# Peptides against a protein of PDB entry 5X9X, part 13

Target 1, 41 residues: chain A of PDB entry 5X9X
Amino acid sequence: SSVSELEQRLRDVKNTNSRFRKALMEKENELQALIRKLGPE

## One batch from the design tools (peptide; aimed at target 1 S2 L6)

Design b2_p20_2_s3 (made by RFdiffusion4, then SolubleMPNN; from b2_p20_2, 13 letters changed)
Fold by OpenDDE base, seed 1:
Structure b2_p20_2_s3 (fold): chain B 41 residues (1-41), chain A 20 residues (1-20)
Amino acid sequence: as target 1 above (41 residues)
Amino acid sequence: SEEEERRLKESLEEIKKKLA
């Protein structure tokens, strides 16, 4: 049904959102580590 | 050099902020 299709799309969007959030967090942590390695010197 | 490292660090910080 139209409702079930919309619910499925919403679930897919939420799953995609979750994946991207995780990826962004990992990249942020990676960049943070690289910044620390550069140091103030 | 220290100047190059500073510029790189600033660039990474800007990217970091976009990811946050």
Scores: peptide ipSAE 0.030, ipTM 0.434, DockQ to the pose 0.013
OpenDDE base, seeds 2, 3, 4, 5: peptide ipSAE 0.029, 0.026, 0.029, 0.029; ipTM 0.433, 0.466, 0.479, 0.440

Design b2_p20_3 (made by RFdiffusion4)
Pose (drawn by RFdiffusion4):
Structure b2_p20_3 (pose): chain A 41 residues (1-41), chain P 20 residues (1-20)
Amino acid sequence: as target 1 above (41 residues)
Amino acid sequence: LEEEEEELEESLEALEEEEE
């Protein structure tokens, strides 16, 4: 049905997107962590 | 090359239909 060339790239980009959506939410944690460091003087 | 491109388009459409 679907050619291997297409699905292999698809598996790749899905793993890419899953990993990037994880890293994006994590960078928000770093973002708020810096703001918690803006909390003092 | 044209046949290969048509096969790839058909394969993409089939994949989109399968995902739906």

Design b2_p20_3_s1 (made by RFdiffusion4, then SolubleMPNN; from b2_p20_3, 12 letters changed)
Fold by OpenDDE base, seed 5:
Structure b2_p20_3_s1 (fold): chain B 41 residues (1-41), chain A 20 residues (1-20)
Amino acid sequence: as target 1 above (41 residues)
Amino acid sequence: SSAAERERQASLEALRKELA
């Protein structure tokens, strides 16, 4: 049904959003490490 | 501390990406 399809799409969007948030966190960690290497310290 | 753990995690993630 249209309702069940919308519910499934919502779940898929939430899962995708979670994966992208994790990827962004890992990229931010990498950036922070590189900044520390290139920084004055 | 929480800050020290975040720094350790950042360094480990950077190393992991460099090796991949």
Scores: peptide ipSAE 0.037, ipTM 0.575, DockQ to the pose 0.013
OpenDDE base, seeds 1, 2, 3, 4: peptide ipSAE 0.031, 0.035, 0.031, 0.036; ipTM 0.537, 0.571, 0.537, 0.577

Design b2_p20_3_s2 (made by RFdiffusion4, then SolubleMPNN; from b2_p20_3, 8 letters changed)
Fold by OpenDDE base, seed 3:
Structure b2_p20_3_s2 (fold): chain B 41 residues (1-41), chain A 20 residues (1-20)
Amino acid sequence: as target 1 above (41 residues)
Amino acid sequence: SEEREKELKESLEKLLEELA
């Protein structure tokens, strides 16, 4: 049905959003590690 | 160099701000 199609699309968007949020978090951690390696001096 | 390190650090910090 049309409603079930919309529910499926919403689930797909949520899953995609979750994956991208995880990827961004991992990139943030990577950049933080690089900053620490640079050091303050 | 010190200046190069500073510039790189600032660039990375800006990227972190965009991600957070």
Scores: peptide ipSAE 0.027, ipTM 0.531, DockQ to the pose 0.013
OpenDDE base, seeds 1, 2, 4, 5: peptide ipSAE 0.026, 0.026, 0.026, 0.026; ipTM 0.532, 0.540, 0.537, 0.539; seed 1 fails the geometry check

Design b2_p20_3_s3 (made by RFdiffusion4, then SolubleMPNN; from b2_p20_3, 8 letters changed)
Fold by OpenDDE base, seed 4:
Structure b2_p20_3_s3 (fold): chain B 41 residues (1-41), chain A 20 residues (1-20)
Amino acid sequence: as target 1 above (41 residues)
Amino acid sequence: EEKRREELEKSLKALKEAEE
């Protein structure tokens, strides 16, 4: 049904958003680590 | 069923707009 398809799409978007949020947090942590290694110059 | 469909579509649009 159209409702079941929308529910599936909603689940897919939630899962994708969760993965992207995790990836962004990991990239931010990596950037902060690089900033600390470079230090003030 | 139509009301439920509309609510799901609104939620889907909101999540897509907030996609990171």
Scores: peptide ipSAE 0.136, ipTM 0.731, DockQ to the pose 0.108
OpenDDE base, seeds 1, 2, 3, 5: peptide ipSAE 0.031, 0.130, 0.126, 0.134; ipTM 0.571, 0.727, 0.723, 0.730

Design b2_p20_4 (made by RFdiffusion4; failed a check: the pose's geometry)
Pose (drawn by RFdiffusion4):
Structure b2_p20_4 (pose): chain A 41 residues (1-41), chain P 20 residues (1-20)
Amino acid sequence: as target 1 above (41 residues)
Amino acid sequence: LEEKVEESEEEIERLEEEAE
């Protein structure tokens, strides 16, 4: 049905998107962590 | 990262449409 050339790239970009969605939520943690450091003087 | 996520989503959709 689907050609291997397409699905291989698809597996790649899915692993890419899943990893990027993870890293994005993590960077928000770093973002708030810096603001917790803006908390003091 | 948001840009990369959007681009990866668009590529996933295109690849799925082509696969169909």

Design b2_p20_4_s1 (made by RFdiffusion4, then SolubleMPNN; from b2_p20_4, 9 letters changed; failed a check: the pose's geometry)
Amino acid sequence: LEKKIKEAEETIKRLEELMK

Design b2_p20_4_s2 (made by RFdiffusion4, then SolubleMPNN; from b2_p20_4, 11 letters changed; failed a check: the pose's geometry)
Amino acid sequence: LEKKIQEAEKTIEELEKKMA

Design b2_p20_4_s3 (made by RFdiffusion4, then SolubleMPNN; from b2_p20_4, 12 letters changed; failed a check: the pose's geometry)
Amino acid sequence: LEQKIRDAEKTIEELEKQMA

Design b2_p20_4_s4 (made by RFdiffusion4, then SolubleMPNN; from b2_p20_4, 9 letters changed; failed a check: the pose's geometry)
Amino acid sequence: LEQKIREAEETIEELEEKMK

Design b2_p20_5 (made by RFdiffusion4)
Pose (drawn by RFdiffusion4):
Structure b2_p20_5 (pose): chain A 41 residues (1-41), chain P 20 residues (1-20)
Amino acid sequence: as target 1 above (41 residues)
Amino acid sequence: ELEELEKENEEVEKEIEELE
């Protein structure tokens, strides 16, 4: 149906996207963690 | 059958491009 060359890249970019969507939400935690550090003086 | 398979491969190519 679908050629192996396409689906292998597809598995790769899906693992890439899932990992990046994770890293994105984590970086928001770092972002708010710095703002919690802007909380003091 | 060959035309259906070509359409499936074109869809997979488009999915890869969107994810990249």

Design b2_p20_5_s1 (made by RFdiffusion4, then SolubleMPNN; from b2_p20_5, 8 letters changed)
Fold by OpenDDE base, seed 5:
Structure b2_p20_5_s1 (fold): chain B 41 residues (1-41), chain A 20 residues (1-20)
Amino acid sequence: as target 1 above (41 residues)
Amino acid sequence: EEEERKRRNEELRKEIEKLE
């Protein structure tokens, strides 16, 4: 049904959002680690 | 050694730029 399709699309969007949030967090952690290694000097 | 430090810092800056 159209309702079941919309529910599936909502789940897929939530899953995609979760994956992107995780990827962004990992990139931020990598960035922060590199910045710390770079230091002020 | 200053030049080694400069090279390392430049490599790290390039990796930072890829992540931004």
Scores: peptide ipSAE 0.048, ipTM 0.614, DockQ to the pose 0.011
OpenDDE base, seeds 1, 2, 3, 4: peptide ipSAE 0.047, 0.048, 0.047, 0.046; ipTM 0.605, 0.605, 0.608, 0.601

Design b2_p20_5_s2 (made by RFdiffusion4, then SolubleMPNN; from b2_p20_5, 10 letters changed; failed a check: too like the target's own chain)
Amino acid sequence: RKEEEEKRNEKLREEIRKLE

Design b2_p20_5_s3 (made by RFdiffusion4, then SolubleMPNN; from b2_p20_5, 10 letters changed)
Fold by OpenDDE base, seed 4:
Structure b2_p20_5_s3 (fold): chain B 41 residues (1-41), chain A 20 residues (1-20)
Amino acid sequence: as target 1 above (41 residues)
Amino acid sequence: EEREREERNKELEQEIRDLE
């Protein structure tokens, strides 16, 4: 039904958003690791 | 179109993989 299709689209958008948030967190962690390597010592 | 939606979804999935 049109309702079930809209519910599926909403689930897909939420899943995509969750994956992008995870990717951003991973990149931030990588950046911080590089900053620590460039740090003093 | 359903095909255009599937193509956009594949592009977004690839963009996620490129970020990981």
Scores: peptide ipSAE 0.046, ipTM 0.594, DockQ to the pose 0.057
OpenDDE base, seeds 1, 2, 3, 5: peptide ipSAE 0.031, 0.025, 0.033, 0.031; ipTM 0.516, 0.504, 0.521, 0.516

Design b2_p20_5_s4 (made by RFdiffusion4, then SolubleMPNN; from b2_p20_5, 8 letters changed; failed a check: too like the target's own chain)
Amino acid sequence: EEEERERENERLEEEIRKLE

Design b2_p20_6 (made by RFdiffusion4; failed a check: the pose's geometry)
Pose (drawn by RFdiffusion4):
Structure b2_p20_6 (pose): chain A 41 residues (1-41), chain P 20 residues (1-20)
Amino acid sequence: as target 1 above (41 residues)
Amino acid sequence: DLEEKIEESEEEIESLEEKS
């Protein structure tokens, strides 16, 4: 049905998107962690 | 940068699925 060339790239980009969606949420943690460091003087 | 990469990856996923 689907050619291997397409689906291989698809598996790649899905692993890419899943990893990026993870990293994005993590960077928000770093973002708020810095603001918790803006909390003091 | 990550948001942009996610958007591009989503568009590529949709295009690859349509082609499949």

Design b2_p20_6_s1 (made by RFdiffusion4, then SolubleMPNN; from b2_p20_6, 8 letters changed; failed a check: the pose's geometry)
Amino acid sequence: DLEQKIREAEEEIKKLEAQM

Design b2_p20_6_s2 (made by RFdiffusion4, then SolubleMPNN; from b2_p20_6, 8 letters changed; failed a check: the pose's geometry)
Amino acid sequence: DLEQKIEDAEKEIKELEEQM

Design b2_p20_6_s3 (made by RFdiffusion4, then SolubleMPNN; from b2_p20_6, 9 letters changed; failed a check: the pose's geometry)
Amino acid sequence: DLEEQIRRAEKEIEELEKLM

Design b2_p20_6_s4 (made by RFdiffusion4, then SolubleMPNN; from b2_p20_6, 9 letters changed; failed a check: the pose's geometry)
Amino acid sequence: DLEQKIKDAENEIKRLEELM

Design b2_p20_7_s1 (made by RFdiffusion4, then SolubleMPNN; its pose is not in this set)
Fold by OpenDDE base, seed 3:
Structure b2_p20_7_s1 (fold): chain B 41 residues (1-41), chain A 20 residues (1-20)
Amino acid sequence: as target 1 above (41 residues)
Amino acid sequence: ELERQRELEQQRRKLEELLA
C-alpha cells in the first residue's frame, strides 16, 4: 500500500541519515585533530 | 591548508544543522 511504502521510505531515510551523521561526526573529529596538530596556521 | 580544513568543518556543521 501507499502507506506501507511511505513507512518503508521513512525507515530508509532514517537509516541513511544515521549513517551520514556518523560519517560527518568522524570527519569532523578528524578535522579537529588535524587543526589541533597544525596549530595556529 | 588549515584554513581550508576550517572551511570544510564549517560546511559540515551547516549540513548537520540542516539534517538535525
Scores: peptide ipSAE 0.037, ipTM 0.594, DockQ to the pose 0.016
OpenDDE base, seeds 1, 2, 4, 5: peptide ipSAE 0.029, 0.032, 0.028, 0.035; ipTM 0.567, 0.600, 0.540, 0.605

Design b2_p20_7_s2 (made by RFdiffusion4, then SolubleMPNN; its pose is not in this set)
Fold by OpenDDE base, seed 3:
Structure b2_p20_7_s2 (fold): chain B 41 residues (1-41), chain A 20 residues (1-20)
Amino acid sequence: as target 1 above (41 residues)
Amino acid sequence: SAKKREEEERRKRELEEKLK
């Protein structure tokens, strides 16, 4: 049904969003490590 | 089926609540 399809799409969007949020956090941590390494410290 | 229609309406309400 259209309702079941929309529920499935919502689950898929949430899963995709969670994956991208994790990837962005990992990249931010990498950037911060590089900033500390290459900064005026 | 009346039970099937009731279940679909329940799922519809739950979806609308998640999207508002």
Scores: peptide ipSAE 0.179, ipTM 0.744, DockQ to the pose 0.059
OpenDDE base, seeds 1, 2, 4, 5: peptide ipSAE 0.019, 0.047, 0.037, 0.018; ipTM 0.380, 0.521, 0.501, 0.375

Design b2_p20_7_s3 (made by RFdiffusion4, then SolubleMPNN; its pose is not in this set)
Fold by OpenDDE base, seed 2:
Formats: sequence, C-alpha cells, structure tokens
Structure b2_p20_7_s3 (fold): chain B 41 residues (1-41), chain A 20 residues (1-20)
Amino acid sequence: as target 1 above (41 residues)
Amino acid sequence: SLEEQQRRAEEQERLEKLRK
C-alpha cells in the first residue's frame, strides 16, 4: 500500500542517515587523533 | 593544550548526540 511504501522509505532514510552520522563521527575521531599527533598542543 | 582537549571532548559529545 501507499502507506506501507512511505513507512519503508522512512525506515530507509533513517537507516541511511544513521550510517552517514556514524561515518562522520569516525572520520572526526580520526581527524582529532591526527591533530593531537601533528599539532603543537 | 588542556583547553583544546576540553573543546575536542565537547565536540565529540555533540557528535554522539547527533548519531543517536
């Protein structure tokens, strides 16, 4: 049904958003680790 | 520096909130 399709799309968007947020957090952690290694302070 | 470490910790906390 149209409703079930919209619910599925919403789930897919939420899952994709969560995956991207996780990836961004991992990259930020990596960046901060590099800053601590290479930065003066 | 200690101040930079504190700012980085706060940033990580904000990112964690966004991931939830």
Scores: peptide ipSAE 0.035, ipTM 0.548, DockQ to the pose 0.014
OpenDDE base, seeds 1, 3, 4, 5: peptide ipSAE 0.031, 0.030, 0.035, 0.033; ipTM 0.468, 0.528, 0.541, 0.402; seeds 1, 3 fail the geometry check

Design b2_p20_8_s1 (made by RFdiffusion4, then SolubleMPNN; its pose is not in this set)
Fold by OpenDDE base, seed 4:
Structure b2_p20_8_s1 (fold): chain B 41 residues (1-41), chain A 20 residues (1-20)
Amino acid sequence: as target 1 above (41 residues)
Amino acid sequence: EEEERERNEELEKEIRELEE
């Protein structure tokens, strides 16, 4: 049904968003680690 | 069915908000 298809799409969007948010957080943590190693302080 | 149409509209709205 249209409802079941949209519910599946909603699950897929939420899963994609969660994966991207996790990847961004990991990249930010990596960046901050590099700043601490190579920065002036 | 009206309830199914309303649920469909709610789902489409939520999907659009999460894709912005």
Scores: peptide ipSAE 0.393, ipTM 0.839, DockQ to the pose 0.648
OpenDDE base, seeds 1, 2, 3, 5: peptide ipSAE 0.389, 0.385, 0.388, 0.392; ipTM 0.837, 0.837, 0.838, 0.840

Design b2_p20_8_s3 (made by RFdiffusion4, then SolubleMPNN; its pose is not in this set)
Fold by OpenDDE base, seed 2:
Structure b2_p20_8_s3 (fold): chain B 41 residues (1-41), chain A 20 residues (1-20)
Amino acid sequence: as target 1 above (41 residues)
Amino acid sequence: EEERERRNEEVEEEIRRLEE
């Protein structure tokens, strides 16, 4: 049904959002680690 | 010094990739 399709799309968007949030967090953590390495050795 | 400069450049390139 149209309702079931919209519910599925909403779930898919939420799942995609969750995956992107995780990826961004991982990239931020890596970025900060790399920035710390730019300091004087 | 050259090794440090190379490592620094590699880190800077990785930072650029992450910021894109």
Scores: peptide ipSAE 0.031, ipTM 0.575, DockQ to the pose 0.013
OpenDDE base, seeds 1, 3, 4, 5: peptide ipSAE 0.029, 0.029, 0.029, 0.030; ipTM 0.575, 0.579, 0.573, 0.576

Design b2_p20_8_s4 (made by RFdiffusion4, then SolubleMPNN; its pose is not in this set)
Fold by OpenDDE base, seed 3:
Structure b2_p20_8_s4 (fold): chain B 41 residues (1-41), chain A 20 residues (1-20)
Amino acid sequence: as target 1 above (41 residues)
Amino acid sequence: REEEERRNEEVRQEIEELEA
């Protein structure tokens, strides 16, 4: 049904969003580590 | 370091608002 399709799309969007948030967090952590090595914050 | 911690807190709060 259209409702079940929308629910599936919502789950897919949430999963994709979670993956991108994790990737951004990992990149931010990497950046922070580099900044700490380069100088004071 | 303190400035980065403040920025991180702002990002965490924005994420929490998006998840609400």
Scores: peptide ipSAE 0.035, ipTM 0.521, DockQ to the pose 0.025
OpenDDE base, seeds 1, 2, 4, 5: peptide ipSAE 0.023, 0.033, 0.030, 0.033; ipTM 0.484, 0.551, 0.553, 0.535; seeds 1, 2, 4 fail the geometry check

## One batch from the design tools (peptide; aimed at target 1 S2 L6 V13 K14)

Design b2_p21_1_s1 (made by RFdiffusion4, then SolubleMPNN; failed a check: the pose's geometry; its pose is not in this set)
Amino acid sequence: LKQKIEDAENEIKELEEKMKK

Design b2_p21_1_s2 (made by RFdiffusion4, then SolubleMPNN; failed a check: the pose's geometry; its pose is not in this set)
Amino acid sequence: LEEKIREAEREIERLEAEMAK

Design b2_p21_1_s3 (made by RFdiffusion4, then SolubleMPNN; failed a check: the pose's geometry; its pose is not in this set)
Amino acid sequence: LEKKIQEAENTIKELEAQMKK

Design b2_p21_1_s4 (made by RFdiffusion4, then SolubleMPNN; failed a check: the pose's geometry; its pose is not in this set)
Amino acid sequence: LEQKIQDAEKTIKELEEQMRK

Design b2_p21_2 (made by RFdiffusion4)
Pose (drawn by RFdiffusion4):
Structure b2_p21_2 (pose): chain A 41 residues (1-41), chain P 21 residues (1-21)
Amino acid sequence: as target 1 above (41 residues)
Amino acid sequence: EAEEANRETLEELRELEKENS
């Protein structure tokens, strides 16, 4: 059905997207963590 | 059917490559 060349790249980019969607939500944690550090003086 | 499946798989791959860029 689907050629191996396509699906291999597809597995790769899916692993990429899943990992990037994780890293994005994590960077928000870093973002708010800095703002918690803006909390003092 | 195989040609259609390959076209769909290619479109999906191109969409995910754009999202990851």

Design b2_p21_2_s1 (made by RFdiffusion4, then SolubleMPNN; from b2_p21_2, 8 letters changed)
Fold by OpenDDE base, seed 4:
Structure b2_p21_2_s1 (fold): chain B 41 residues (1-41), chain A 21 residues (1-21)
Amino acid sequence: as target 1 above (41 residues)
Amino acid sequence: SSEKANKELEEELRKLEEENS
């Protein structure tokens, strides 16, 4: 049904959103580690 | 109703797709 298809699309988007947020957090952590290593501090 | 559920899901989906863009 149209409702079931929308529910599936919503699940897929939420999963993608979660994955992207995780990836961005990991990249931010990597950047902070590099800043601590290479920065003046 | 099915119509109400469809409308709510479409709007939520639109918002999440916009956030991921």
Scores: peptide ipSAE 0.100, ipTM 0.699, DockQ to the pose 0.708
OpenDDE base, seeds 1, 2, 3, 5: peptide ipSAE 0.090, 0.094, 0.094, 0.086; ipTM 0.673, 0.673, 0.674, 0.670

Design b2_p21_2_s2 (made by RFdiffusion4, then SolubleMPNN; from b2_p21_2, 10 letters changed; failed a check: too like the target's own chain)
Amino acid sequence: SSEEENERLEQELRDLEKINS

Design b2_p21_2_s3 (made by RFdiffusion4, then SolubleMPNN; from b2_p21_2, 7 letters changed)
Fold by OpenDDE base, seed 4:
Structure b2_p21_2_s3 (fold): chain B 41 residues (1-41), chain A 21 residues (1-21)
Amino acid sequence: as target 1 above (41 residues)
Amino acid sequence: SAEEANERLEKELRELEEENS
């Protein structure tokens, strides 16, 4: 049904959103580690 | 109703897709 299809799409989008947020957090953590390593401080 | 559920889901889906774009 239209509702079931939308519910499936919503689940997929939420999963994708969660994965991207995690990836961005990990990249930010990596960036901060590099800044601490290579920075003048 | 199914119509109300559809409208709510379409709205939420649109907002999340825009956030992910």
Scores: peptide ipSAE 0.105, ipTM 0.694, DockQ to the pose 0.644
OpenDDE base, seeds 1, 2, 3, 5: peptide ipSAE 0.089, 0.091, 0.092, 0.089; ipTM 0.666, 0.670, 0.670, 0.668

Design b2_p21_2_s4 (made by RFdiffusion4, then SolubleMPNN; from b2_p21_2, 8 letters changed)
Fold by OpenDDE base, seed 4:
Structure b2_p21_2_s4 (fold): chain B 41 residues (1-41), chain A 21 residues (1-21)
Amino acid sequence: as target 1 above (41 residues)
Amino acid sequence: SSEEANRRLEEELRRLEAENA
């Protein structure tokens, strides 16, 4: 049904959102680690 | 109703898809 299809799309979008947010956090953490490694501190 | 559920889901989808764009 139209409702079931929208519910499926909603689940997919939420999953994608969660995965991208996690990936961005990990990349930021990696970047900060490199900054600390290469910086003067 | 099915129509009400449909409208709410479409609105939520539109918002989340825009956030992921």
Scores: peptide ipSAE 0.152, ipTM 0.726, DockQ to the pose 0.646
OpenDDE base, seeds 1, 2, 3, 5: peptide ipSAE 0.143, 0.137, 0.136, 0.149; ipTM 0.705, 0.703, 0.701, 0.725

Design b2_p21_3_s1 (made by RFdiffusion4, then SolubleMPNN; failed a check: the pose's geometry; its pose is not in this set)
Amino acid sequence: MEELKQKIRDAEKEIEELEAQ

Design b2_p21_3_s2 (made by RFdiffusion4, then SolubleMPNN; failed a check: the pose's geometry; its pose is not in this set)
Amino acid sequence: MEELKKKIKEAEKEEKELEAL

Design b2_p21_3_s3 (made by RFdiffusion4, then SolubleMPNN; failed a check: the pose's geometry; its pose is not in this set)
Amino acid sequence: MEDLKNKIKEAEKEIEELEKL

Design b2_p21_3_s4 (made by RFdiffusion4, then SolubleMPNN; its pose is not in this set)
Fold by OpenDDE base, seed 2:
Structure b2_p21_3_s4 (fold): chain B 41 residues (1-41), chain A 21 residues (1-21)
Amino acid sequence: as target 1 above (41 residues)
Amino acid sequence: MEELKQKIKDAQKEIEELEKL
């Protein structure tokens, strides 16, 4: 049904969103590690 | 149905913003 297709699309979009949020967190952690290596300038 | 469409639209917009980073 049209409703079940929309629910499936919502699940797929939420899964993609979760992956990007995880990648963003990993990049934030990487940036923090680089900042620590640069030290206080 | 309209609420589901809006939730999909909002989540897609957030993904698009994240893809630009």
Scores: peptide ipSAE 0.047, ipTM 0.622, DockQ to the pose 0.100
OpenDDE base, seeds 1, 3, 4, 5: peptide ipSAE 0.029, 0.032, 0.028, 0.032; ipTM 0.546, 0.572, 0.541, 0.568; seed 4 fails the geometry check

Design b2_p21_4 (made by RFdiffusion4)
Pose (drawn by RFdiffusion4):
Structure b2_p21_4 (pose): chain A 41 residues (1-41), chain P 21 residues (1-21)
Amino acid sequence: as target 1 above (41 residues)
Amino acid sequence: ANEATLEELLQLEKENKELME
């Protein structure tokens, strides 16, 4: 049905997207962590 | 099936590029 060349790249980009959606949510944690550091003076 | 798989792959490649930016 689907050619191997396509699905291999597809597995890759899905692993890419899943990893990037994880890293994006983590960077928000870093973001708020810095703002918690803006909390003091 | 190959056309649908290609469209899905190109869409995800665009989304990943946007996430990289």

Design b2_p21_4_s1 (made by RFdiffusion4, then SolubleMPNN; from b2_p21_4, 14 letters changed; failed a check: too like the target's own chain)
Amino acid sequence: SNSRLEQELRDLENTNSQLRA

Design b2_p21_4_s2 (made by RFdiffusion4, then SolubleMPNN; from b2_p21_4, 11 letters changed; failed a check: too like the target's own chain)
Amino acid sequence: SNSELEQELEELEKENEELRK

Design b2_p21_4_s3 (made by RFdiffusion4, then SolubleMPNN; from b2_p21_4, 12 letters changed; failed a check: too like the target's own chain)
Amino acid sequence: SNSELEQELRDLENENERLKE

Design b2_p21_4_s4 (made by RFdiffusion4, then SolubleMPNN; from b2_p21_4, 14 letters changed; failed a check: too like the target's own chain)
Amino acid sequence: SNSELEQRLRDLENTNSRLRE

Design b2_p21_5 (made by RFdiffusion4)
Pose (drawn by RFdiffusion4):
Structure b2_p21_5 (pose): chain A 41 residues (1-41), chain P 21 residues (1-21)
Amino acid sequence: as target 1 above (41 residues)
Amino acid sequence: ELEEAEEEEEELEEEIEEEEE
């Protein structure tokens, strides 16, 4: 049905999107962590 | 980077669906 060339790239980009969606939510943690450091003087 | 990867994923899925049809 689907050619291997397509699906291999698809598996790659899915692992890429999943990892990027994870890293994005993590960077928000770093973002708020810096703001918690803006909390003091 | 994420948006580009998501777009590539959609395009690849469309091509796969066309092959299945």

Design b2_p21_5_s1 (made by RFdiffusion4, then SolubleMPNN; from b2_p21_5, 10 letters changed)
Fold by OpenDDE base, seed 2:
Structure b2_p21_5_s1 (fold): chain B 41 residues (1-41), chain A 21 residues (1-21)
Amino acid sequence: as target 1 above (41 residues)
Amino acid sequence: MLEELEQELRELEEQIEKLRK
């Protein structure tokens, strides 16, 4: 049904959003690690 | 990209809610 297709698309978008949030968090952590390494301390 | 996905998510949730009895 149209509702079931929309619900499937909703799940796909949620999964994609979750994957991108994880990737962004990993990149932010990498950036912060580089900042700490380059810092004068 | 993330903002667009979050917008699509909100729009889909609104559409589903309108179609549910």
Scores: peptide ipSAE 0.060, ipTM 0.649, DockQ to the pose 0.658
OpenDDE base, seeds 1, 3, 4, 5: peptide ipSAE 0.038, 0.037, 0.037, 0.036; ipTM 0.493, 0.493, 0.489, 0.497

Design b2_p21_5_s2 (made by RFdiffusion4, then SolubleMPNN; from b2_p21_5, 11 letters changed)
Fold by OpenDDE base, seed 2:
Structure b2_p21_5_s2 (fold): chain B 41 residues (1-41), chain A 21 residues (1-21)
Amino acid sequence: as target 1 above (41 residues)
Amino acid sequence: KLKELEQELKKLEEEIRKLRE
């Protein structure tokens, strides 16, 4: 049904969203590590 | 219920678009 199809799409989008959020956090952590290493502090 | 799911899907797809910018 249309409802079941949308529920499946929603699950897929939530999984994709979670992966992108995790990737963003990891990139931010990497950048912060570089800043701590190369920065004046 | 159908309309609510459509709205939630649209919001999350928009967030994904922004995360990829």
Scores: peptide ipSAE 0.204, ipTM 0.792, DockQ to the pose 0.097
OpenDDE base, seeds 1, 3, 4, 5: peptide ipSAE 0.199, 0.199, 0.195, 0.202; ipTM 0.791, 0.790, 0.789, 0.792

Design b2_p21_5_s3 (made by RFdiffusion4, then SolubleMPNN; from b2_p21_5, 9 letters changed)
Fold by OpenDDE base, seed 3:
Structure b2_p21_5_s3 (fold): chain B 41 residues (1-41), chain A 21 residues (1-21)
Amino acid sequence: as target 1 above (41 residues)
Amino acid sequence: ELEKAEQELEELEKQMEELAA
């Protein structure tokens, strides 16, 4: 049905959004780790 | 409710687009 299809699309978008958020967080963490390694301390 | 689901889907798709940009 239209409702069931919409609910499935909602789940798919939530999963994709979660994956993007995780990927961005990991890249930011990687960047910060490199910054710390290159820091003066 | 269908109207609420449509609104939530629209917002999440917008967030996904912003994260992918």
Scores: peptide ipSAE 0.073, ipTM 0.706, DockQ to the pose 0.099
OpenDDE base, seeds 1, 2, 4, 5: peptide ipSAE 0.026, 0.056, 0.026, 0.027; ipTM 0.569, 0.665, 0.567, 0.571

